# Peptides against a protein of PDB entry 7BDX: the designs that were tried, part 71

Target 1, 212 residues: chain A of PDB entry 7BDX
Amino acid sequence: EMGAAACTLLWGVSSSEEVVKAILGGDKALKFFSITGQTMESFVKSLDGDVQELDSDESQFVFALAGIVTNVAAIACGREFLVNSSRVLLDTILQLLGDLKPGQCTKLKVLMLMSLYNVSINLKGLKYISESPGFIPLLWWLLSDPDAEVCLHVLRLVQSVVLEPEVFSKSASEFRSSLPLQRILAMSKSRNPRLQTAAQELLEDLRTLEHN

## One batch from the design tools (peptide; made by RFdiffusion4, then SolubleMPNN)

Design b1_p12_6_s2 (from b1_p12_6, 6 letters changed)
Fold by OpenDDE base, seed 5:
Structure b1_p12_6_s2 (fold): chain B 212 residues (1-212), chain C 212 residues (1-212), chain A 12 residues (1-12)
Amino acid sequence: as target 1 above (212 residues)
Amino acid sequence: as target 1 above (212 residues)
Amino acid sequence: DFLQKVLAESLA
């Protein structure tokens, strides 16, 4: 309980750039983010054995951790820190996204995807995550999720790849061969306006790339 | 480990007034400080049975909590919050200071005394803590500690009482009857310059009050 | 850059 409360407060204040700078300016940041990855991994591994209640202190604690990572990644210096000094955490997030089943831990998936999207805002971050083994299959695996928010954040991450020629060119062949076009087309007809718009924009971007 | 890491980061950033405002502006502050008191109490109670290593994660966690309280009390709005909305925490701190033996948990005592001193900066805070049952005996109990930093912070708290006529007048008789004058005189001859100065200043303040 | 960031919101 106390840990979850402390982490939640830290998550709340981490929305400030100055707080992110303060977190990263200390000598404790490296250790914190290392343990964060391990804690999140342990949590996900525990789900195979015991259905953790979504409202548990443990769940809230891990959500807060994922939220902190997202807020750190929302700031330029935070992205630089994650890509330079906490790559293992990014690798862990990618791994955990692959380990979770469709519909499983939806809130955590969304937070982790938001963190990856924020990391992808700069070229160095985008390069790092997109060069991860199995990245493209992971995107399609995640796009099979029934949750609209999960799918939305996957589409946003796909768009970040598609809009960066230097990154997209390296994956263009695999991308074209594995693209779940029917799924994206279905999303472009979604009743969810955010998902609908994101899918439409991505389809337009993809069409533009085929004609060039 | 993760809880201690999160709490330590929160402690670090709580040195900022803006962060204190953010902590207190949320709907989670009340619960957090309530649990904080309970956690600190549980920790101190556990010491009677098992000598917790000072470097344990649990010790570090509780130190960070006490540090957060101190930093909150360092800010005017934080003092107001503690005195208006977290009186039970203040009562708990006073109780824990009484429960700890001389030389026991020195670092925690210092942090708790620092928090009480910060609360005493405004009249409402000083009135509240000084009107606590057994407050004066508690000060003398704490002044029996062999640690110079503990004694220093006790002397600072005593000075806060002595310098406020509205508060001191209520306790003047008890204060005079129980004052460990020989102990304070010994501290005024300490090799520790901070302790020496604090004891000398307090002795001067006390002499001034006797002549008025 | 700034406009593209997604901030995590409180879940509760």
Scores: peptide ipSAE 0.038, ipTM 0.829, DockQ to the pose 0.095
Fold by OpenDDE base, seed 4:
Structure b1_p12_6_s2 (fold): chain B 212 residues (1-212), chain C 212 residues (1-212), chain A 12 residues (1-12)
Amino acid sequence: as target 1 above (212 residues)
Amino acid sequence: as target 1 above (212 residues)
Amino acid sequence: DFLQKVLAESLA
């Protein structure tokens, strides 16, 4: 409980750029983010059995960790730190997103996807993530999720790839051959307005690429 | 380990006034400080046996908690919060300072004493602490500590009482009758310059009060 | 196209 409470407070204050700088400016940041990945991995591995109550202290703790990573990635120096010094954490997040089944740990998936999206704001980060083994299949796996928020953040991450010619060119063949176009088209008709908009924008971006 | 790491980062960033405001501005602050007191109490109660390694994750976690309290108390709104909304935590700190033996948990004692000193900057806080049962005997108990840093922070807290007429007047009789003058005089000759100075200043303050 | 950062919020 105390760990979850402290971590939740750290998550809350990490919304500030100055707090992110303070976290990263110390000698403890590397250790923290290393253990963060391990902790998240341990949590996801524990889910093979009974539905861990989403509201458990352990779940709250892991959500807060994922939230901290997201907030760090929201800042330029935080992205640089993650891409340069915490690649193992990024690899872990990609792994965990693959290990989770559709509908499983929605909140955690959303937070992890948000973190990856924030990392993708940096071209170096986007390159690193997109060059991960199985990245494109992972996107489609995640897009099969029944949760609209998960799908929304997947679409945003896909858009980051599509809008970056240097990244998209490397995967364009695989992307075109495996693109779940019917799924994205279905999302463009979603009742969720955010999901609908994201799917429409991505479809427009893809159409533009077919003509160029 | 992860809890200690997160709490240590929270401690580090809590040195900022803006971070303290952010911590206190949420609905989670009350719960956090309540659990903080409980966690510190549980730790101190666990010490009845073998010397817990000062470097254990548990020790580091509790040190970070005490550090957070200190940093919160360093800010005006933080003092107000502690004195108005977290009095149980202040009571717990006073209790724990009494439960610890001389030389036991020096680092924790220092942090707890620093927090109480910071609370004493607020007259309302000083009044609250000084009206705690056994407060004066507690000061002398703590002043018997062989550690110079513990003694330094006790002297500073004693000075806060002595320099506040409204507080000192209430305890002046007990203070004068139980004052470990020889101990303070010995500290005024300490090789530790900070302890030496603090003891000298307190002796000067006490002399002034005898003439007024 | 400008990618906007997303901050995680506490859901407590």
Scores: peptide ipSAE 0.039, ipTM 0.839, DockQ to the pose 0.083
Fold by OpenDDE base, seed 1:
Structure b1_p12_6_s2 (fold): chain B 212 residues (1-212), chain C 212 residues (1-212), chain A 12 residues (1-12)
Amino acid sequence: as target 1 above (212 residues)
Amino acid sequence: as target 1 above (212 residues)
Amino acid sequence: DFLQKVLAESLA
């Protein structure tokens, strides 16, 4: 319980840029983010056995960790740190997103996707994640989720890839050949206004790329 | 390990006043400080059995907790919060300081004494701690410690009591009758310059009070 | 906005 409480407070204060800079300015940042990845992985691996109550201290702890990563990635120096010094954590997040089934551990998926989206604001970060083995299949796997928030954050991440010519050009063939167009079209008609807007914008971005 | 790492980062960033304000601005502050007291107490109770290696994750975790409390108490709004909303934590710290033997768990004693000293900057805080049952005997118990840092922080806390007429007047009789004068005089001759200075200043403060 | 950072606030 105490670990979850402390981690939750750290998550809350990490919304400040100055706090992110302070976290990264210490000699413990590397160790922290290394253990973070391991802890998140351990949690996801434990889900196959016991229906961990969504409201467990362990769940709260892992959510706070994912929230911290997201908030760190929201800051320019945080993105640089993650991409330069914590690639294993990014790889772990990508792996965990792939290991989770559609509808499984939705809140954690959302937080992890938010972290990857923030990383993708950095060109080096976007390159790194988009060049990960199985990245495009992962996007489509995640887009099959019944949860609107998961799908929303996947669409935002896809948009980040599509809007960067240098990155998109490398995977354009695979992207076009595997694009779940019918799924995205269905999302553009969603009753969820955020999901609807994100899907419509992505479809517009894709049209613009085909006409160029 | 992850809990200790997260708590250590929280400790580090809590040196900022803005972070302390952010910690206290959330609805989780009360729960956090409640669990903090319980966790610190649990740790101290566990010391009677196994020689917990001073460098254990548990030790680091508890040190970080004590550090957070100290940093919160360093800020005016933090002192107000502790005295108004977290009295159980203050009582726990006083209890734990009494439960530890001379030479036992020195680092934690120092951190807890630092927190109480910071609390004593607030008149309400000073009143609260000085009116705790057994407070004066506790000061003398702690002053018997062989560790110079423990003794230094005890002397500073004693000085805070002595320098506040409204507080000192209530306990002046008990204080004068039980004062370990020979111990303080010995400290005024210490090779440790900080301890020496603190003891000398306290002796001067005491002389000033006797001449008035 | 493509450059809009997403903050994950403590919901607990």
Scores: peptide ipSAE 0.027, ipTM 0.815, DockQ to the pose 0.089; fails the geometry check
Fold by OpenDDE base, seed 3:
Structure b1_p12_6_s2 (fold): chain B 212 residues (1-212), chain C 212 residues (1-212), chain A 12 residues (1-12)
Amino acid sequence: as target 1 above (212 residues)
Amino acid sequence: as target 1 above (212 residues)
Amino acid sequence: DFLQKVLAESLA
């Protein structure tokens, strides 16, 4: 209970760039982010099927951790820290996104995807996550999620890859061969306007790349 | 482990006034400080005799909690919050200081005393803690501590009472009748310059009050 | 047109 409360307060204040700088400027950041991945992994492994107690202290704690990572990744120095010093955490997030079934632990997936998207703003971060084993299959696995918010954040991450020629060129063959085009087309017709827009933009970007 | 790490980071950033304002401006502050007292109490009650694992995750977590309370109390809005909305926490701190033996859990005592001292900067806070049952006996109990840092912070809190006529007048009779004068005189001869100064200043303040 | 990648801020 207390851990979740403390983490939630830390999450709230981590929305400030100055707080992120203060967190990372200390000697405790490395340990914190090292244990963060382990805690998130333990939580996901403890899930019995599709039963998630969303309001449990453990769930709230893990959500706060994922939120902190996202807010750190939203800042340039935070991205630098994650990519340079906390690669294991990034690997863990990628693993956990693969371990969760479609429709399972939606809130956590969204937060983790947001963190990866923020990391993808840094070219070094984008290179690191996109060169991870099974990254392209993972994106398509995540796009099979029935949740529009999950799919939205996957599409945003896919767009980050597509818009970066240096990264896209390395995976272009696999990307083209496995692209769930019908799924993305269906998303472009979604009633969710954010999902609809993201899918449409991605389709336009993909068309531009096919003509080049 | 993760809880201690999160709390420690929150403690570190809580040194900023802006972070304290952000913590208290949210809807989660009440719950956090409500549980804080319970967590600290549980820790103190779990202590088997004089055995304290100072570097345990539990100890570090509780130290961080006490540090957060201290930092919140260092800011005007934080003092207002504690005195208006978290009186149970103040009562708990007073209780825990009474439950701990001389020489026991020194670091926690210091942090708790620092928080009470910071609260005492607010007249409403000083009134609240000084009117608490057994407050004067508690001060003398704490002055029996062999640790100079504990004694220093007790003397500072005593000075806050003595320097406030409105508060001191209510307890002046009990204060004068129970004052451990020989102990304070011994502290005025301490090799610790901070303790020596605090004891000397308090003795001067007390002499001034006897002549008035 | 540097499409400012809209940062995904997780507001707690």
Scores: peptide ipSAE 0.042, ipTM 0.840, DockQ to the pose 0.061

Design b1_p12_6_s3 (from b1_p12_6, 4 letters changed)
Fold by OpenDDE base, seed 1:
Structure b1_p12_6_s3 (fold): chain B 212 residues (1-212), chain C 212 residues (1-212), chain A 12 residues (1-12)
Amino acid sequence: as target 1 above (212 residues)
Amino acid sequence: as target 1 above (212 residues)
Amino acid sequence: SFLEEVLAEMLA
């Protein structure tokens, strides 16, 4: 319980840029982010056995960890740190997103996707993520989720890839050949206004790319 | 391990006043400080059995907790919060300081004494601490410690009591009758310059009070 | 393009 409480407070204060800079300015940042990845992985591996109650201290702890990563990635120096010094954590997040089934552990997926999206604001981060083995299949796997928030954050990440010519050109063939267009079109007709808008914007971006 | 790492980062960033305000602005602050007291108590109770290695994750965790409390108490709004909303934590710290033997768990004693000293900057905090049952005997018990840092922080806390007429007047008789004057005089001759200075200043404060 | 054709079919 105490670990979850402390981690939750750290998550809350990490929304400040100055706090992110302070976290990264210490000698313990590397160790912290290394253990973060391991802890998140351990949690996801434990889900195959016991229906961990969504409200467990362990769940809260892992959500706080994912929230911290997201807040760090929201800051320029945090993105640089993650991409330069914590690639294993990024790889772990990508792996965990792939290991989770559609509808499984939705809140954690959302937080992890938000962290990857924030990393993708950095060109080096976007390159690193998009060049990960199985990245495009992972996007489509995640886009099959019944949860609107998961799908929203997948669409935002896809949009980040599509809007960067240097990145998109490397995977354009695989992207076009595997694009779940019917799924995205269905999302553009969603009753969820955020999902609807994100899907429409992505379709407009794709249309613009095909006309150029 | 992860809990200790997260708590250590929270300790580091809590040195900022803005972070303390952010911690206290959340709905989880009360729960956090409640669990903090319980966790610190659990740790101290566990010391009677196994020589917990001073460098254990549990030790690091508890030191980080004590450090957070100290940093919170360093800020005016933090002192107000502790005295108004977290009295159980203050009582726990006083109890734990009494339960530890001279030379036992020195680092934790120092951190807890620093937290109480910071609380004592607030008149309401000083009143609350000094009116605790067995407070004066506790000061003398702690002043018997062989560690110079423990003794230094005890002397600082004693000085805070002595310098506040409204507080000192309530306990002046008990204070004068039980004062370990020979111990304080020995400290005024210490080779440790901080301890020496603190003991000399306290003796001067006491002399001034007896001449008025 | 394939995308344009599919988009055209779905917007129709």
Scores: peptide ipSAE 0.014, ipTM 0.711, DockQ to the pose 0.022; fails the geometry check
Fold by OpenDDE base, seed 2:
Structure b1_p12_6_s3 (fold): chain B 212 residues (1-212), chain C 212 residues (1-212), chain A 12 residues (1-12)
Amino acid sequence: as target 1 above (212 residues)
Amino acid sequence: as target 1 above (212 residues)
Amino acid sequence: SFLEEVLAEMLA
């Protein structure tokens, strides 16, 4: 209980840029993010089959960790730190997103996808994650999720790839050949207005690229 | 390990007034400080006899908790919060200071004494802690510690009582009858210059009060 | 114990 409470408070205050700078300026930042990756991995490995997120201190702890990573990645120096000094954590997040089943740990998936999206704001970060093994198949796997919020954040990450010509050109052939167009078209007709808009914008961006 | 790391980072960033305000402005502050007291109490109860502070994640966790309380108490709104909404935590700290043996958990004692000193800056806080059962005997018990830093922070807390006439007058009879004058005189001759100065200042303050 | 629970969270 206490660990989860402390981590949750750290998550809350990490929304401040000055707090992120203070965390990263300390001598303990590297160790913290190393253990963070290990803790998240251990949690996901402990899940039995199709078990949903537990309303437990353990779940809250891991959610707070993912939230801290997201808040750090929202800041320029935080993105720089993650890409330069915490690549193992990024690799872990990518792996965990692949290991979680559709509908499993929705809140955690959303937070991890938000962190990757934030990292993708940095060109070095976007290059790193998009060159990860199985990245394109991972995006389509995640897009099979029944949760609209998961799908929304997948579409946002896909859009970050599409909007960067230097990155998109490297994977354009695989991307075009594997694109779940029918799934994205279905999302463009969603009752969820945020998902609908994101799917429509992505379809428009893709159409623009096909004509160029 | 992860809990201690998260709590240690929270301790570090809690040195900022804005972070303290953010912690206290949330809906989780009351729960956090309630669990903090329980955690500190459980740690002290788990100590076997004269066991010194363990260089462990458990010890580091509790030190970070005590550090957070100290940082909160350093801020005006933090003192107000502790005195109005977390009296049980203050009672716990006072109890734990009594339960720890001389030379036991020196770092924890120092942090707890610093928190009480910070609370004593608030007149309501000073009134509350000085009216606690056994407060005067507790000060003298703590002053028997072989550690100079423990003794220094005890003397600072004693000075807060002596410098407040409204508070001192209530306990003046007990204080005068039980004052370990020889111990304080010995400290005024300490090789530790901080302890020496604190003891000398307290002796001067006490002499001034006897002539009035 | 409560302490064991806290420690378990620290190891998680």
Scores: peptide ipSAE 0.000, ipTM 0.670, DockQ to the pose 0.029
Fold by OpenDDE base, seed 5:
Structure b1_p12_6_s3 (fold): chain B 212 residues (1-212), chain C 212 residues (1-212), chain A 12 residues (1-12)
Amino acid sequence: as target 1 above (212 residues)
Amino acid sequence: as target 1 above (212 residues)
Amino acid sequence: SFLEEVLAEMLA
């Protein structure tokens, strides 16, 4: 309970750029983000054995940690820190997204995907995550999720790849061979307007790339 | 470990007034400070049974909590919050200061005394803590501590009482009857310049009050 | 202890 309360407060205040700078300017940031990755990993591993209640203190604690990472990644200096100094955390997030089953830990998936999207805002971050082994299969695995918010954040991350020629060119062949086009087309017809728009925009971007 | 890391980061950023405002502007502040008091109380109760290593994650966690309270109390809106909405926490701090033996948990005592001093900066805070049952005996109990920093912060709190006529008048008789004058005189001859100065100033203030 | 429970929740 106390840990969840502390992390939740830290999550709330980490929405400020000045707070992100303060977190990163301290000598404890590296250790904190290292333990964060380990804690999130332990949490996900515990789910295979015991159905953790989504409302548990443990779940709320890990959500707050993921939220802090997302808020750090929303700021330019935070992205630079994660890509330079906390690569293991990024690798852990990618791994955990692969380990979670469709429909499992939806809130955590969304937060982790938001953090990866925020990291992808700069070229160095996008290059790092897109060059991870199994990145393209991971995107399609995540796109099989029944949750519209998970799928939306996957589409946003795919769009970040597609819009960067230097990154997309490296994956273009694998991308074309594995693209779940029928799934994306189905999403473009979704009743969820955010998902519908994101899928339509991605399809337009993909069409433009095929004609060039 | 993760809890200590999170609380330490929150402690660090709580040095900012904007962060204190953000902490208090959320709907979680009340719960957080309630649990904080309980956690600190549980920690102090655990010391009678097992010699907790001062470097333990538990100790560091509780130090960070006490540090957060101190930083909140350093800000005007934080003092107002503590005195209006977290009186139980203040009562707990006073109780814990009484429960700790001389030389026991020196760092925690210092942090708790700093928080009480910060609360005492405004008249409402000073009135609240000084009207606590056993407050004057508690000050003298704490002044028996062998640690110069503990004694310094006790002297600062005593000075806050002495400098406020509205508060001092209520306790003047008890104060005069129980004052450890020989102890304060010994501190005025300390090799520690901060302690020496604080004791000298207090003795001057007390002399001025006797002549009026 | 409450603190042990909190720490256990934080470490889990």
Scores: peptide ipSAE 0.000, ipTM 0.676, DockQ to the pose 0.029
Fold by OpenDDE base, seed 3:
Structure b1_p12_6_s3 (fold): chain B 212 residues (1-212), chain C 212 residues (1-212), chain A 12 residues (1-12)
Amino acid sequence: as target 1 above (212 residues)
Amino acid sequence: as target 1 above (212 residues)
Amino acid sequence: SFLEEVLAEMLA
């Protein structure tokens, strides 16, 4: 209970760039982010058993952790820290996104995807996550989610890959061969305006790449 | 483990006034500080049994909580919040200081005493803690501690009472009848310069009050 | 959700 409260307050204040700098400028950041991945992993592994209430203290704690990672990744120095010093955490997030079934733990998926997207703003981060084993299959697995918000954040991450020629060229053949085009087309017709826009933009970017 | 890490980071950033304002401006502050006292109380009650290692995750977590309270109390809006909305936490801190034996849990005592001192900067806070049951006996109990840092912070809190005529007048008879003058005189001869100065200043303030 | 409906139609 207290841990969730503390984490939630830390999450709230981590929206500030100055707070992110203060967190990372200390000697405790490494330990915090090394344990963060383990805690998130333990939570996801526990889901196969007892139906943890989504509003449990444990769930709120893990959501706050994912939120902190997202806020850190939103800042340039935070991205640099994650990509340089916390690669294990990035690997864990990728793993957990693969371990969760479509429709399972939607809020956590969204937060983790937002973290990965924020990391993708840094070219080094984008290279790291996109070169991870099974990254392209993972994107399509995640894009099978019935939740529009999950799919939106997947599309944003896919767009980050597509917009970087240096990254896209490495996976272009796999990307083209496995692209769930019909799914993306369906999303472009979504009633969710954010999802609709993201899908349309991605389709336009893909069309541009096919003509080049 | 993760809770201690999160709390420690929150403690670190709570040294900023802007972060304290952000914490208290949210809807989660009340819950955080309501649980904080319970967590600290549970820790202190657990000390009678198993020798918890001072460097345990639980100890570090509680130290971080006490540190957060201290940092919040250092800021005007934080004092206002504690005195208006978190009186139970103040009562808990007073209780825990009474429950701990001389020489027991020194670091926690220092942090809690610093919190009370910071609260005492607000007249409403000083009135609240000084009118608490057993406050004067508690000060003398704490002043029996062999640790110079504990005694220093007790003397600072005593000075806050003595320097406020409106507060001191309410307890002046009890204060005079129970004052451990010989102990304070001994502290005025301490090799610790901070303790020495605090004891000398308090003795001067007391002399001034006797002549008035 | 609309997305579930659309996905169901596409997977059918």
Scores: peptide ipSAE 0.007, ipTM 0.707, DockQ to the pose 0.043

